# Designs tried in a protein design run: peptides against a protein of PDB entry 4N7V. Part 194

Target 1, 222 residues: chain A of PDB entry 4N7V
Amino acid sequence: TLRSITSPLVAHRLKPIRQKTKKAVVSILDSEEVCVELVKEYASQEYVKEVLQISSDGNTITIYYPNGGRGFPLADRPPSPTDNISRYSFDNLPEKYWRKYQYASRFVQLVRSKSPKITYFTRYAKCILMENSPGADFEVWFYDGVKIHKTEDFIQVIEKTGKSYTLKSESEVNSLKEEIKMYMDHANEGHRICLALESIISEEERKTRSAPFFPIIIGRKP

## One batch from the design tools (peptide; made by RFdiffusion4, then SolubleMPNN)

Design b2_p29_2_s1 (from b2_p29_2, 9 letters changed)
Fold by OpenDDE base, seed 2:
Parts: C-alpha cells; sequence; structure tokens
Structure b2_p29_2_s1 (fold): chain B 222 residues (1-222), chain A 29 residues (1-29)
C-alpha cells in the first residue's frame, strides 16, 4: 500500500513556493495545496504534460492532463484543471502515481523541516522549533555565533571558530568539551520549553477549532 | 506515463541551496 511507504503529506501553514527541476516543478500554492507538474521539453519549449494536485492534508489527489494530454506551456503557476480529471483518496491512489506522490511528500517534509513553528528568544539564543514531524528539527542560534541543529537522527554543532561536527549518540554528546556542554544544556532547555509550549498551544487550538495559532514567536531578541 | 525526476535531480530540488531564498524569506518573518 501507499501508506506502507509514506504517510499523507501535510502542507498546512507552509508558505507558497515553486521549485523547478528539469523534469518537474513542485509547488506549494496559496491554498496550501501541493502541485507536481511533470515537464516535457519539445522544440526548446517546456510543456506540462501531467499534474498531481494534492490537498493540504494529503488525503485527496487530483490528477489531470493539460490540453487533453498534449501538454500546456510551462508557466509561473500550474495550469488549471480542465480536461481528463481524476480524483483519488490517498488510500485509493493508483500505484503508478505513488512515486510522484512520494516526491511531493519528500519536498513538503523538507520545507517543513525549515519552516518555523515556534520561535523562542532566550537571553543567549534564538531557538526555533520546526514544522516537521515526527521529531521536529530544532535550531539554536546563539548570539555569540554558536549554532546547534537537532534532528531526529543527529545533532550538528557549529562552534564560534566555524568548526562543525555531528553527534549521533549520547556517548558523543557526553564527550563534548565543557564549554560546548554549556551551549548544549541551554539548547536542550530551549527545546524542552518549545515542546511543552507546542503541546499546550496545540491542545488549546484543538479546543477552539478556529484559525491556526502557529507559527508563533515568544519573547524578543535582547 | 511520464517519469519523475531521477535520484540526482530529486536530491538537487531537496537541497538547501534550492530553498535558500525561500528559507531566508520564511525565517525573516
Amino acid sequence: as target 1 above (222 residues)
Amino acid sequence: SFDIPDQEEEESILSEEKLKEYLEKVKAL
């Protein structure tokens, strides 16, 4: 099943973007829908031959072939669906489209990992909890130039000297220089606070059933 | 059917360099 290889993509709260490659254009629209445009070149002109339009919650996929499958000239936005429209749920998506859906999902997940959900200013750093899940990325930008980037898989440290290294285990974290441990302790505290606030705010958001509360900014730079 | 980008092209679009302008905009808000 498609679900066995990927979860429905989630594009809520993401800002619009359009990224072009040789074979495809992927977009997050103002509506927070995601479009994959499959591009073919003919006579030095690029044409959109197929479009997958995915709902913001990833559960509905609309597939269409512009201009009756002849293609539509590539423009600054996806062509409007007019001909040969098919609509699928995530669980009913034909297997021939799974790879394209996965491509969209990976792109969205990347954008989410770089999209602030909570920005928290401490006395020493700007902390940012990102939108990706599970295990949201967490970045700490210390005002003195130290940077810490936490992901589900690793912790990257950039020291004031520009020295960069990656930590993948608790033993490596414990082997850090004492000076760096202080930064790590602060980063961990900021992370804990952001996660706690995320939980509280998300619960309140669920109860209110109104416009999204995220992204939010807590505090201000000193 | 039309093929999606290959692995190399997918890695390119998924690079931070391709998103640099977007990231700068989003983080500046």
Scores: peptide ipSAE 0.134, ipTM 0.723, DockQ to the pose 0.031
Fold by OpenDDE base, seed 1:
Structure b2_p29_2_s1 (fold): chain B 222 residues (1-222), chain A 29 residues (1-29)
Amino acid sequence: as target 1 above (222 residues)
Amino acid sequence: SFDIPDQEEEESILSEEKLKEYLEKVKAL
């Protein structure tokens, strides 16, 4: 099943983006819908032959073939849906579209990993919890030039000297220089606080059923 | 002084190079 290889994409709170590759253009729209435009070249002109428009929650996929399948010239936005469209749920999406959906999902996940959900200014750093899940990326930009980037899989450190390295195990973290451990301790504290705030704010959103509170900024740059 | 990127810059369009690198890693379209 599609669900066995990917979860429904989630594009909520993401800003619009349009990214072109050789074979496709992927977009997040103002509506937070995601579009994959399949591009083919003919006579030195690029045409959109197929469009997958995916709802912001990833559960509905609308597929259409612009200009009756003849294709529509590539523009700065997806072509409008045609009258002859196919609509599928995530679980009923034909297998022939799974790779395209997975492409959209991976792109959205990448964008989410670069999209601030919580920005928290401490005395020493700008901390950012990102939108991706599970295990959201967490970045700490120290005002003195040190950077720590935490993901579910690794921790990247950039020192004041510009030296960069990646830590993939707790043993490697424990072997850090004492100076770097201080930065790591601060980063971990900031991370804990951001996760706590995320939980509290999310619960309040659930209770009030209001517009999203995220993204949120806590504190100010010194 | 260290220049910390603005939040708007972090939400901006990803570079084609970074996307290409990512696509190579995940073997996407």
Scores: peptide ipSAE 0.032, ipTM 0.547, DockQ to the pose 0.037
Fold by OpenDDE base, seed 3:
Structure b2_p29_2_s1 (fold): chain B 222 residues (1-222), chain A 29 residues (1-29)
Amino acid sequence: as target 1 above (222 residues)
Amino acid sequence: SFDIPDQEEEESILSEEKLKEYLEKVKAL
């Protein structure tokens, strides 16, 4: 099943973007829908031959073939759905479209990993919890120039000198110099706080059913 | 229907370089 290889993409709260390759354009729209445009070149003009339009929650996929399948000239936005439209739920998406869905999903996940969900200013740093999940990226920008970037897979440290290294195990973290451990401790505390805030805010958001509370900023830069 | 980009093209679209302008806007918040 598609679900066995990916989860429904989540594009909520993401800012619009449009990225092009030779064969495709992927977009997050103002509506937070995600579009994959499949591109064909003919006579030095690019045409959109197929579009997958995915809902912001990833659960609905609308597939259409512009201009009766002849294609529509590539523009600065996806062509409107007009011809040969099919609508699928995530679990009913034909297998022939799974790769295209995964492509969109990976792109959205990348964008999410770069999209602030919570910004928290401490005495020493700007902390940012990102939108990706599970294991959201967490960045700490210390005002003195040190940077720590935590992902599900690794921790990257950039020291004041510009020296950069990646930690992939707890043993490597434990082997850090004491001066770096202080930054790591602060980063970890900021991370804990952001996760706690995320939980609390998300619960209130669910209860109120109001406009999205995220992204949120806690404090201000000194 | 058309095939999607190959792995190399996917890597291109998923690169931070391709997202530079977007990231600059997002990080400016």
Scores: peptide ipSAE 0.112, ipTM 0.707, DockQ to the pose 0.030
Fold by OpenDDE base, seed 4:
Structure b2_p29_2_s1 (fold): chain B 222 residues (1-222), chain A 29 residues (1-29)
Amino acid sequence: as target 1 above (222 residues)
Amino acid sequence: SFDIPDQEEEESILSEEKLKEYLEKVKAL
């Protein structure tokens, strides 16, 4: 099943973006829908031959073939759907479209990992909890130039000198120099606070059922 | 169905460099 390969993509709260490659253009729209445009070159002109438009919650996929399958000239936005539109639920998406959906999903996951959900300014750093889940990325930009980037899989450290290294185990974290441990301790505290705030705010958001509370900013840069 | 993006194309989309402008805009708070 598609679900065994990927979960429905989630594009809520993401800002619009359009990324072009040789064979495709992937976009997050103002509506927070995701579009994959499949591009073919003919006579030095690029044409969109197929479009997958995915709902912001990833559960609905609309597929259409611009200009009756003849293709539509590539523009700064996806072509409007006209005729011969197919609509699928996530669980009913034909297998021939699974890789294209996965492509969109991976792009959205990347964008989410770079999209602030909570920005928290401390005395020493700008902390950012990102939108991706589970295990949201967490970045700490210390005002003195140190950077810590935490993911579910690793911790990257950039020291004041510009020296960069990646920690992949608890043992490596425990082996850090004392100076770096201080930064790590601060980063971990900021992370804990952001996670706590996320939980509290998400609960209030659920209760109110109003406009999204995220992204939020806590504190101010000194 | 039209051809799917290949691995090289996917890697290109997923590159940090292509998201620099987006990151600057989104993180500029």
Scores: peptide ipSAE 0.107, ipTM 0.706, DockQ to the pose 0.031; fails the geometry check

Design b2_p29_2_s2 (from b2_p29_2 with D1E N3D M6E V13I E16D E21K E24K)
Fold by OpenDDE base, seed 1:
Structure b2_p29_2_s2 (fold): chain B 222 residues (1-222), chain A 29 residues (1-29)
Amino acid sequence: as target 1 above (222 residues)
Amino acid sequence: EFDIPEQEEEESILSDEELEKYLKKVLEE
């Protein structure tokens, strides 16, 4: 099943973006829908031959073939769906489209990992909790030049000297120099606070049923 | 004071090369 290889993508709160490659253009629209345009070159002109339009919650996939399958000239936005539109739910998506959906999902997840959900300014650093899930990326930019980037899989440290390294286990974290441990402690505290705030704000958002509260900025740069 | 290139990171999620490599892997399989 598609669900065995990926979850429905979530594009909520993501800013519009359009990324082009030789074979495809991927867009997050103002509507927070995601479009994958499959591109073919013919006579030195690029044409969109197929479009996957995915809802912001990833559960609905609309597929169409522009200009009756002849293709539509590549433009600054996806071509509008006209005729011969197929609509699928996530669980009913034909297998032939799974790879394309998977790409869209991974792309969105990558965008989410770089999209601030909570920005928290401390005395020493700018802390950023990202939108991706589970295990949102967390970045700490210390004002003195140290950077810590936490992901589900690793912790990357950039020291004042520019030296960078990746930690993949608690043992490696424990082997850090004392000076670096201080930065790590601060990063962990900032992370804890961001997670706590995320929980509280999300709960209030659920109760209020209003416009999204995120992204949010807490504190001010010193 | 440390400058954070946040705008560049948001706009440049993937380089063309990285994105092309990924698309080739995913879409051409």
Scores: peptide ipSAE 0.023, ipTM 0.523, DockQ to the pose 0.021
Fold by OpenDDE base, seed 3:
Structure b2_p29_2_s2 (fold): chain B 222 residues (1-222), chain A 29 residues (1-29)
Amino acid sequence: as target 1 above (222 residues)
Amino acid sequence: EFDIPEQEEEESILSDEELEKYLKKVLEE
């Protein structure tokens, strides 16, 4: 099943973006829907042959073939669905579209990893918890130039000198120089606070059922 | 009116490496 290889994508709160590649254009629309346009070149012109339009919650996939399958000239936005429209739920999506859905999902996940959910200014750093899940990326930009980037898989450190390295285990973290450990400790504290705030705010958001509370900024710029 | 000939779909839209490369470039701009 598709569910065995990926979860429904989540594009809520993401800003519109459009990324063109050789074979496809992927975009997040103002409606927070995600579109994958399959592109074909013919006579030095690019055409959209197929479009997957995925709902913001990833559960509904609308597939259509522009201009009766003949293709529609590539533009600055997806062509409107007019011809040969099919609608599927996530669990009923035909296997032939799974790779395209996964492509959209990976794109959305990457965008989410670069989209601030919580920005927290401390005395020493700007901390940012991102939208991706599980294990949201967490970035700490120290005002003195040190940067720490935490992901589910690794921790990247950029020192004042510009020297960068990646840590993949607790043992490597524990082997850091004392000076760097101080930055790591601060980053970890900021991370804890952001996660706590995320939990509290998300719960209140659920209760109120109002407009999204995120993204939020805690503190002020230096 | 134009008609684009049918072509065999390639197995992949983008490799994972290509996807990351392109997306990283755009998101860093």
Scores: peptide ipSAE 0.030, ipTM 0.654, DockQ to the pose 0.018; fails the geometry check
Fold by OpenDDE base, seed 4:
Structure b2_p29_2_s2 (fold): chain B 222 residues (1-222), chain A 29 residues (1-29)
Amino acid sequence: as target 1 above (222 residues)
Amino acid sequence: EFDIPEQEEEESILSDEELEKYLKKVLEE
């Protein structure tokens, strides 16, 4: 099943973006829907031959073939749906479209990993908890130029000199120089606070059933 | 005073390097 390979993508709260590759254009629309345009080149012109439009919650996939399958010239936005529209639920998506869905999902996940959910300004740094899940990315931009990027898989450190290295285990973290540990400690504290706030805010959001509370900024820009 | 402009953050979503890494992973699958 598709579900065994990937979960439904989640594009809520993501800003519109359009990314062109050689074979496809992937977009997040103002509606927070995700579009995958499959591109083919003919006579030095690019045409959209197929479009997958995925709902913001990833559960509904609308597939259409522009211009009756003849294709539509690539433009700055997806072509409008035609009369030849197929609509699928996530669990009923034909296997032939799974790879394209996965492409969209991976793109959305990447965007989410770069989309601030909580921005927290401390005395020493700008901390950002991202939208991706599970294990949201967490970035700390220290005002003195140090950067720490935490993911589920690793911690990247960029020192003032621009020297960069990746830590993949607690042992490596524990082996850091004391100076760097101070930055790490601050980053970890900021991370803890952001996670705590995320939980509290999410709960209140659930109770109010109002407009989304995220993204949120805590503290003041220096 | 140090802050990353929102525009820079948005542009950083798909840096060429990250996009290339992403595409590479997709192509390797």
Scores: peptide ipSAE 0.023, ipTM 0.513, DockQ to the pose 0.024
Fold by OpenDDE base, seed 5:
Structure b2_p29_2_s2 (fold): chain B 222 residues (1-222), chain A 29 residues (1-29)
Amino acid sequence: as target 1 above (222 residues)
Amino acid sequence: EFDIPEQEEEESILSDEELEKYLKKVLEE
């Protein structure tokens, strides 16, 4: 099943973006829908041959073939759906489209990993908890130039000198220089606070069922 | 109206590494 390969994508709260590649253009629309435009080149012109439009919650996929399947010239936005439209639920999506959906899902997940959910300013750093899940990325931009980027899989450190390295285990973290450990300690505290706030805010959001509370900015840049 | 002859559909759209590379550029510029 498609579900065994990927979960439904979640594009909520994401800002519009359009990314062109050689073979496809992927977009997040103002509606928070996700579009995958399959691009073909003909006579040195790019055409959109197929479009997958995915709902913001990932559960509905609308597929259409622009210009009766003949293709439509690539533009700055997806072509409008034509009369040749197929609509599928996530669980009923034909296998031939699974790879394309997975592409969209991965794109969205990457965008989420770069989309601030909580921005927290401390005395020493700008901390950012991202939208991706599970294990949201967490970035700390120290005002003195040090950067720490935490993911589910690794911690990347960029020192003042520009030296960059990746840590993949607790042992490696523990082997850090004391100077770097201080930054890491601050980053970890900021991370803890952001996670706690995320939980509290999410719970209140659930209770009120109001407009989204995220993204949120806490504190002020010194 | 445009009429593009049917061409073989490429199996792969983009690798994860390539996707990340492109996304980093777009999101940071």
Scores: peptide ipSAE 0.022, ipTM 0.607, DockQ to the pose 0.019

Design b2_p29_2_s3 (from b2_p29_2, 9 letters changed)
Fold by OpenDDE base, seed 4:
Formats: sequence, C-alpha cells, structure tokens
Structure b2_p29_2_s3 (fold): chain B 222 residues (1-222), chain A 29 residues (1-29)
Amino acid sequence: as target 1 above (222 residues)
Amino acid sequence: SFDIPDFEEERSILSDEKLEEYLKKVLEE
C-alpha cells in the first residue's frame, strides 16, 4: 500500500514555493495544495505532461493531463485542470502514481523542516522549531556566530570559525568541549521551551477551533 | 523515467538561496 511507503503529506501553514528540477516542478500553492508537474522537453521547450494536485492534508489527489495529454508549455504556475481529471483518495491512488506522490511528500517534508513553527529569541540566540514531524528540526543561531541544528537523527554544530561537525550519539555530545557544551545546553533549553509552548498553544488552538495560531514568534531580536 | 531523488538530491531540492528566501518570507508574515 501507499501508506506503507509514506504517510499523507501535510502542507498546512506552508508558504507558497515552486521548485524546478529536470524532470518535474513541485509547488506549494497559495491554497496550500501541492502540485507535481511532470516535465518533458521537446524542441528545446519544456512541457507539462501530467499534473498531480494534492490537497493540503494529503488525502486527495487530483490528476490531470494538460491539453488532452499533448502537454502545456511550462510556466510559472501549474496549468489549469482540463476535462480529463481523475480524483483519488490517498488509499485509492493507483500504484503508478505512488512514486510521484512520494516525491511530493519528501519535498513537503523538506520544506516543513525549513519552515518555522515557533521562533524564540533568547538573550543569546534565535531559536526555531520547525514544522516537520515527527521530531521537528530545531535550529539555534547564536548571535556570536555559533549555530546548532538538531534533527531526529543528528546534531550539527557550526563553530564561530565555520568549522562544522555532526554528532550522532549521546556519547559524542558528552565528549564535546566545555565551551561547546554551554551552547548545547542553551540550545537544549530553548528546545525544551519551544516544545512546551508548542504543546500548550496546540491545545488552545484545538479548543478555539479558529485560525491557526502558528507560526508564532516569542520575544524579539535584541 | 521519473526518478525519486536520493538523499543527496533531496537535500538539494531547495537551494540555499531559495531556502533563505522562503524563510525570510515566512518570518516576515
């Protein structure tokens, strides 16, 4: 099943973006829908031959073939749907489209990992909890130039000199020099606070059933 | 002929410039 390969993508709260690759263009629209345009080149012109339009919650996939399958010249936005439209639920998506959906999902996940959900300014750093899940990325940009990027899989440290290294275990974290540990401690505290706030705000958001509370900024840059 | 990018390709989906621009937009709104 598709579900065994990927979960439905979640594009809520993501800002519009358009990314062109050699074979496809992937977009997040103003509507927070996600579009995958399959591109083919003919006579030095790129044409969109197929479009997958995925709902913001990832559960509905609309597929159409521009210009009756003849393709439509690549533009700055997906071509409008034609009369030849197929609509699928996530669980009923034909297997032939699974890879394309997965591509969209991966793109969205990447964008989410770079999309602030909570921005928290401390005395020493700008902390950002991202939108991706599970295990949202957390970035800390210290005002003195140190950077820490936490993911579910690793912690990347960029020192003032620009030296960068990755930590993949608690043992490696514990082996850090004391100077770096101070930054890590601050980062961890900021992370804890952001997670706590996320929980509280999310609960209030659920109760209110109004416009999304996120993204949110706490504090201000000194 | 459609290929899903590998990890390296996935990492490159968003250029640093586009990412920075995206982040800026998100933070300004």
Scores: peptide ipSAE 0.018, ipTM 0.619, DockQ to the pose 0.037
Fold by OpenDDE base, seed 2:
Structure b2_p29_2_s3 (fold): chain B 222 residues (1-222), chain A 29 residues (1-29)
Amino acid sequence: as target 1 above (222 residues)
Amino acid sequence: SFDIPDFEEERSILSDEKLEEYLKKVLEE
């Protein structure tokens, strides 16, 4: 099943974006829906031959073939759905569309990993917790130029000198120079605080049933 | 203070070369 290889994509709170490649254009719309446009070139003109439009929660997929399958000229937005539209739930999506759905899902996940959910300014750094889950990316931009990027898989450090390296184990983290450990300690504290705030704010959102509180900025640059 | 992030700042983050490279790789395979 599709569910065994990927979960429904989640595009909530993501800003509109349009990215073109040679074979496809992927977009997040103002409605937070995700569109994959399959592009073919003919006589030096690009045409959209197929469109997958996926709901913001990933559970509904609308598929259409512009201009009766002849294609519609590529524009700055997806072509409007035709009168011949197929709609599927995530669990009922035909296998022939699974790869294209995975493309959309991977794109959304990448966008989420670069979309701030919480921005927290400390005395020494700008801390950013991203939207991706589980294990949201966390970035720390120290005002003196040091940068730390934490993911579920690794920690990247960029020192003042421009020296960059990646840590993939606790042993490597423990072997850091003392001066770098100080930055790491601050980053970890900022991370802890952001996670705590995320939990508290999410709970308040649930209780009040109000509009989304995220993304938020806490504090300001000194 | 609490505020909403500016989209222009978010847009700059999304324009990362890593995003473009990844999208090219995934969508062109």
Scores: peptide ipSAE 0.021, ipTM 0.574, DockQ to the pose 0.024
Fold by OpenDDE base, seed 5:
Structure b2_p29_2_s3 (fold): chain B 222 residues (1-222), chain A 29 residues (1-29)
Amino acid sequence: as target 1 above (222 residues)
Amino acid sequence: SFDIPDFEEERSILSDEKLEEYLKKVLEE
């Protein structure tokens, strides 16, 4: 099943973006829908031959073939749906579209990993908890130039000199220079606070059933 | 055919420029 390969993508709260690759253009629309445009080149012109439009919750996929399947010239936005439209639920999506959906999902997840959910300003750094889940990315931008990027899989450190390295185990973290450990300690504290706030705010959001509370900014840049 | 991008291609899904633009939108809108 498609579900065994990927979960429904979640594009809620994501701002519009359009990214062109060799084979496709992927977009998040103002509606928070996600569009994958399959691109083919003909006579040095790029044409959109197929479009997958995925709902913001990932559960509905609308597929259409622009210009009666002849393709529509690639533009700055997805072509409008034509009369030749197929609509599927996530669980009923034909297998031939699974990879395309997965592509969209990966893109959305990447965007989410770069989309601030909570921004927390401390005395020393700008801390950002991202939208991706589970294990949201967490970035700390110290005002003195040090940067720490935490993911589920690794911690990247960029020192003042620009030296960059990746840590993948607690042992490696523990082997850091003391000066770097201080930054890491601050980052970890900021991370803890952001996670705690996320939990509290999410719970309150659930109770009120109001408009989204996220993204949120806490504190001020000194 | 449409193939899932490899690791290198996947990393390139968001260029620095597009990412910066996106982040700007998130912060300003």
Scores: peptide ipSAE 0.019, ipTM 0.604, DockQ to the pose 0.036
Fold by OpenDDE base, seed 3:
Structure b2_p29_2_s3 (fold): chain B 222 residues (1-222), chain A 29 residues (1-29)
Amino acid sequence: as target 1 above (222 residues)
Amino acid sequence: SFDIPDFEEERSILSDEKLEEYLKKVLEE
């Protein structure tokens, strides 16, 4: 099943983006829907031959072939659905479209990992909790130039000198120089606070059922 | 129908450079 290889993508709160490659264009729309446009070149003109339009919650996939399969000239946005529209749920998506869905999902996940959900300014750093899940990326930009990037898989440290290294285990973290440990401790504290705030704010958001509270900024920009 | 881009093109779309540009735009808004 598709579910065995990926989860429904989540594009809520993501800003619009459009990325072009030779064979495809992937977009997050103003509506927070995700579109994959399959592109073919003919006579020095690019045409969209197939479109997968995925709902913001990833559960509905609308597939259409512009201009009866003849293709529609590539533009600055996906062509509007016309004829030959198929609509599928995530669990009923034909296997032939799974790769395309996975591509969209991967793109969205990476965009989420680069999309601030909570920005928290501390005395020493700008802390940013990202939108991706589970295990949201967390970045700390210290005002003195040190940077720490935490992911579910690793911690990257960039020192003042520009020296960069990656930590993949607790033992490696524990083996850090004392000076770097201080930055790590601060980063961890900021991370804890952001996670706590995310939980609290998300709960209030659920209760109010109003417009999204995120992204939020806490503290003052230096 | 057509296939999506191969791995190389997928990597191009998902490159850190493009995502960093996106991040900058998001932060500038």
Scores: peptide ipSAE 0.019, ipTM 0.610, DockQ to the pose 0.031

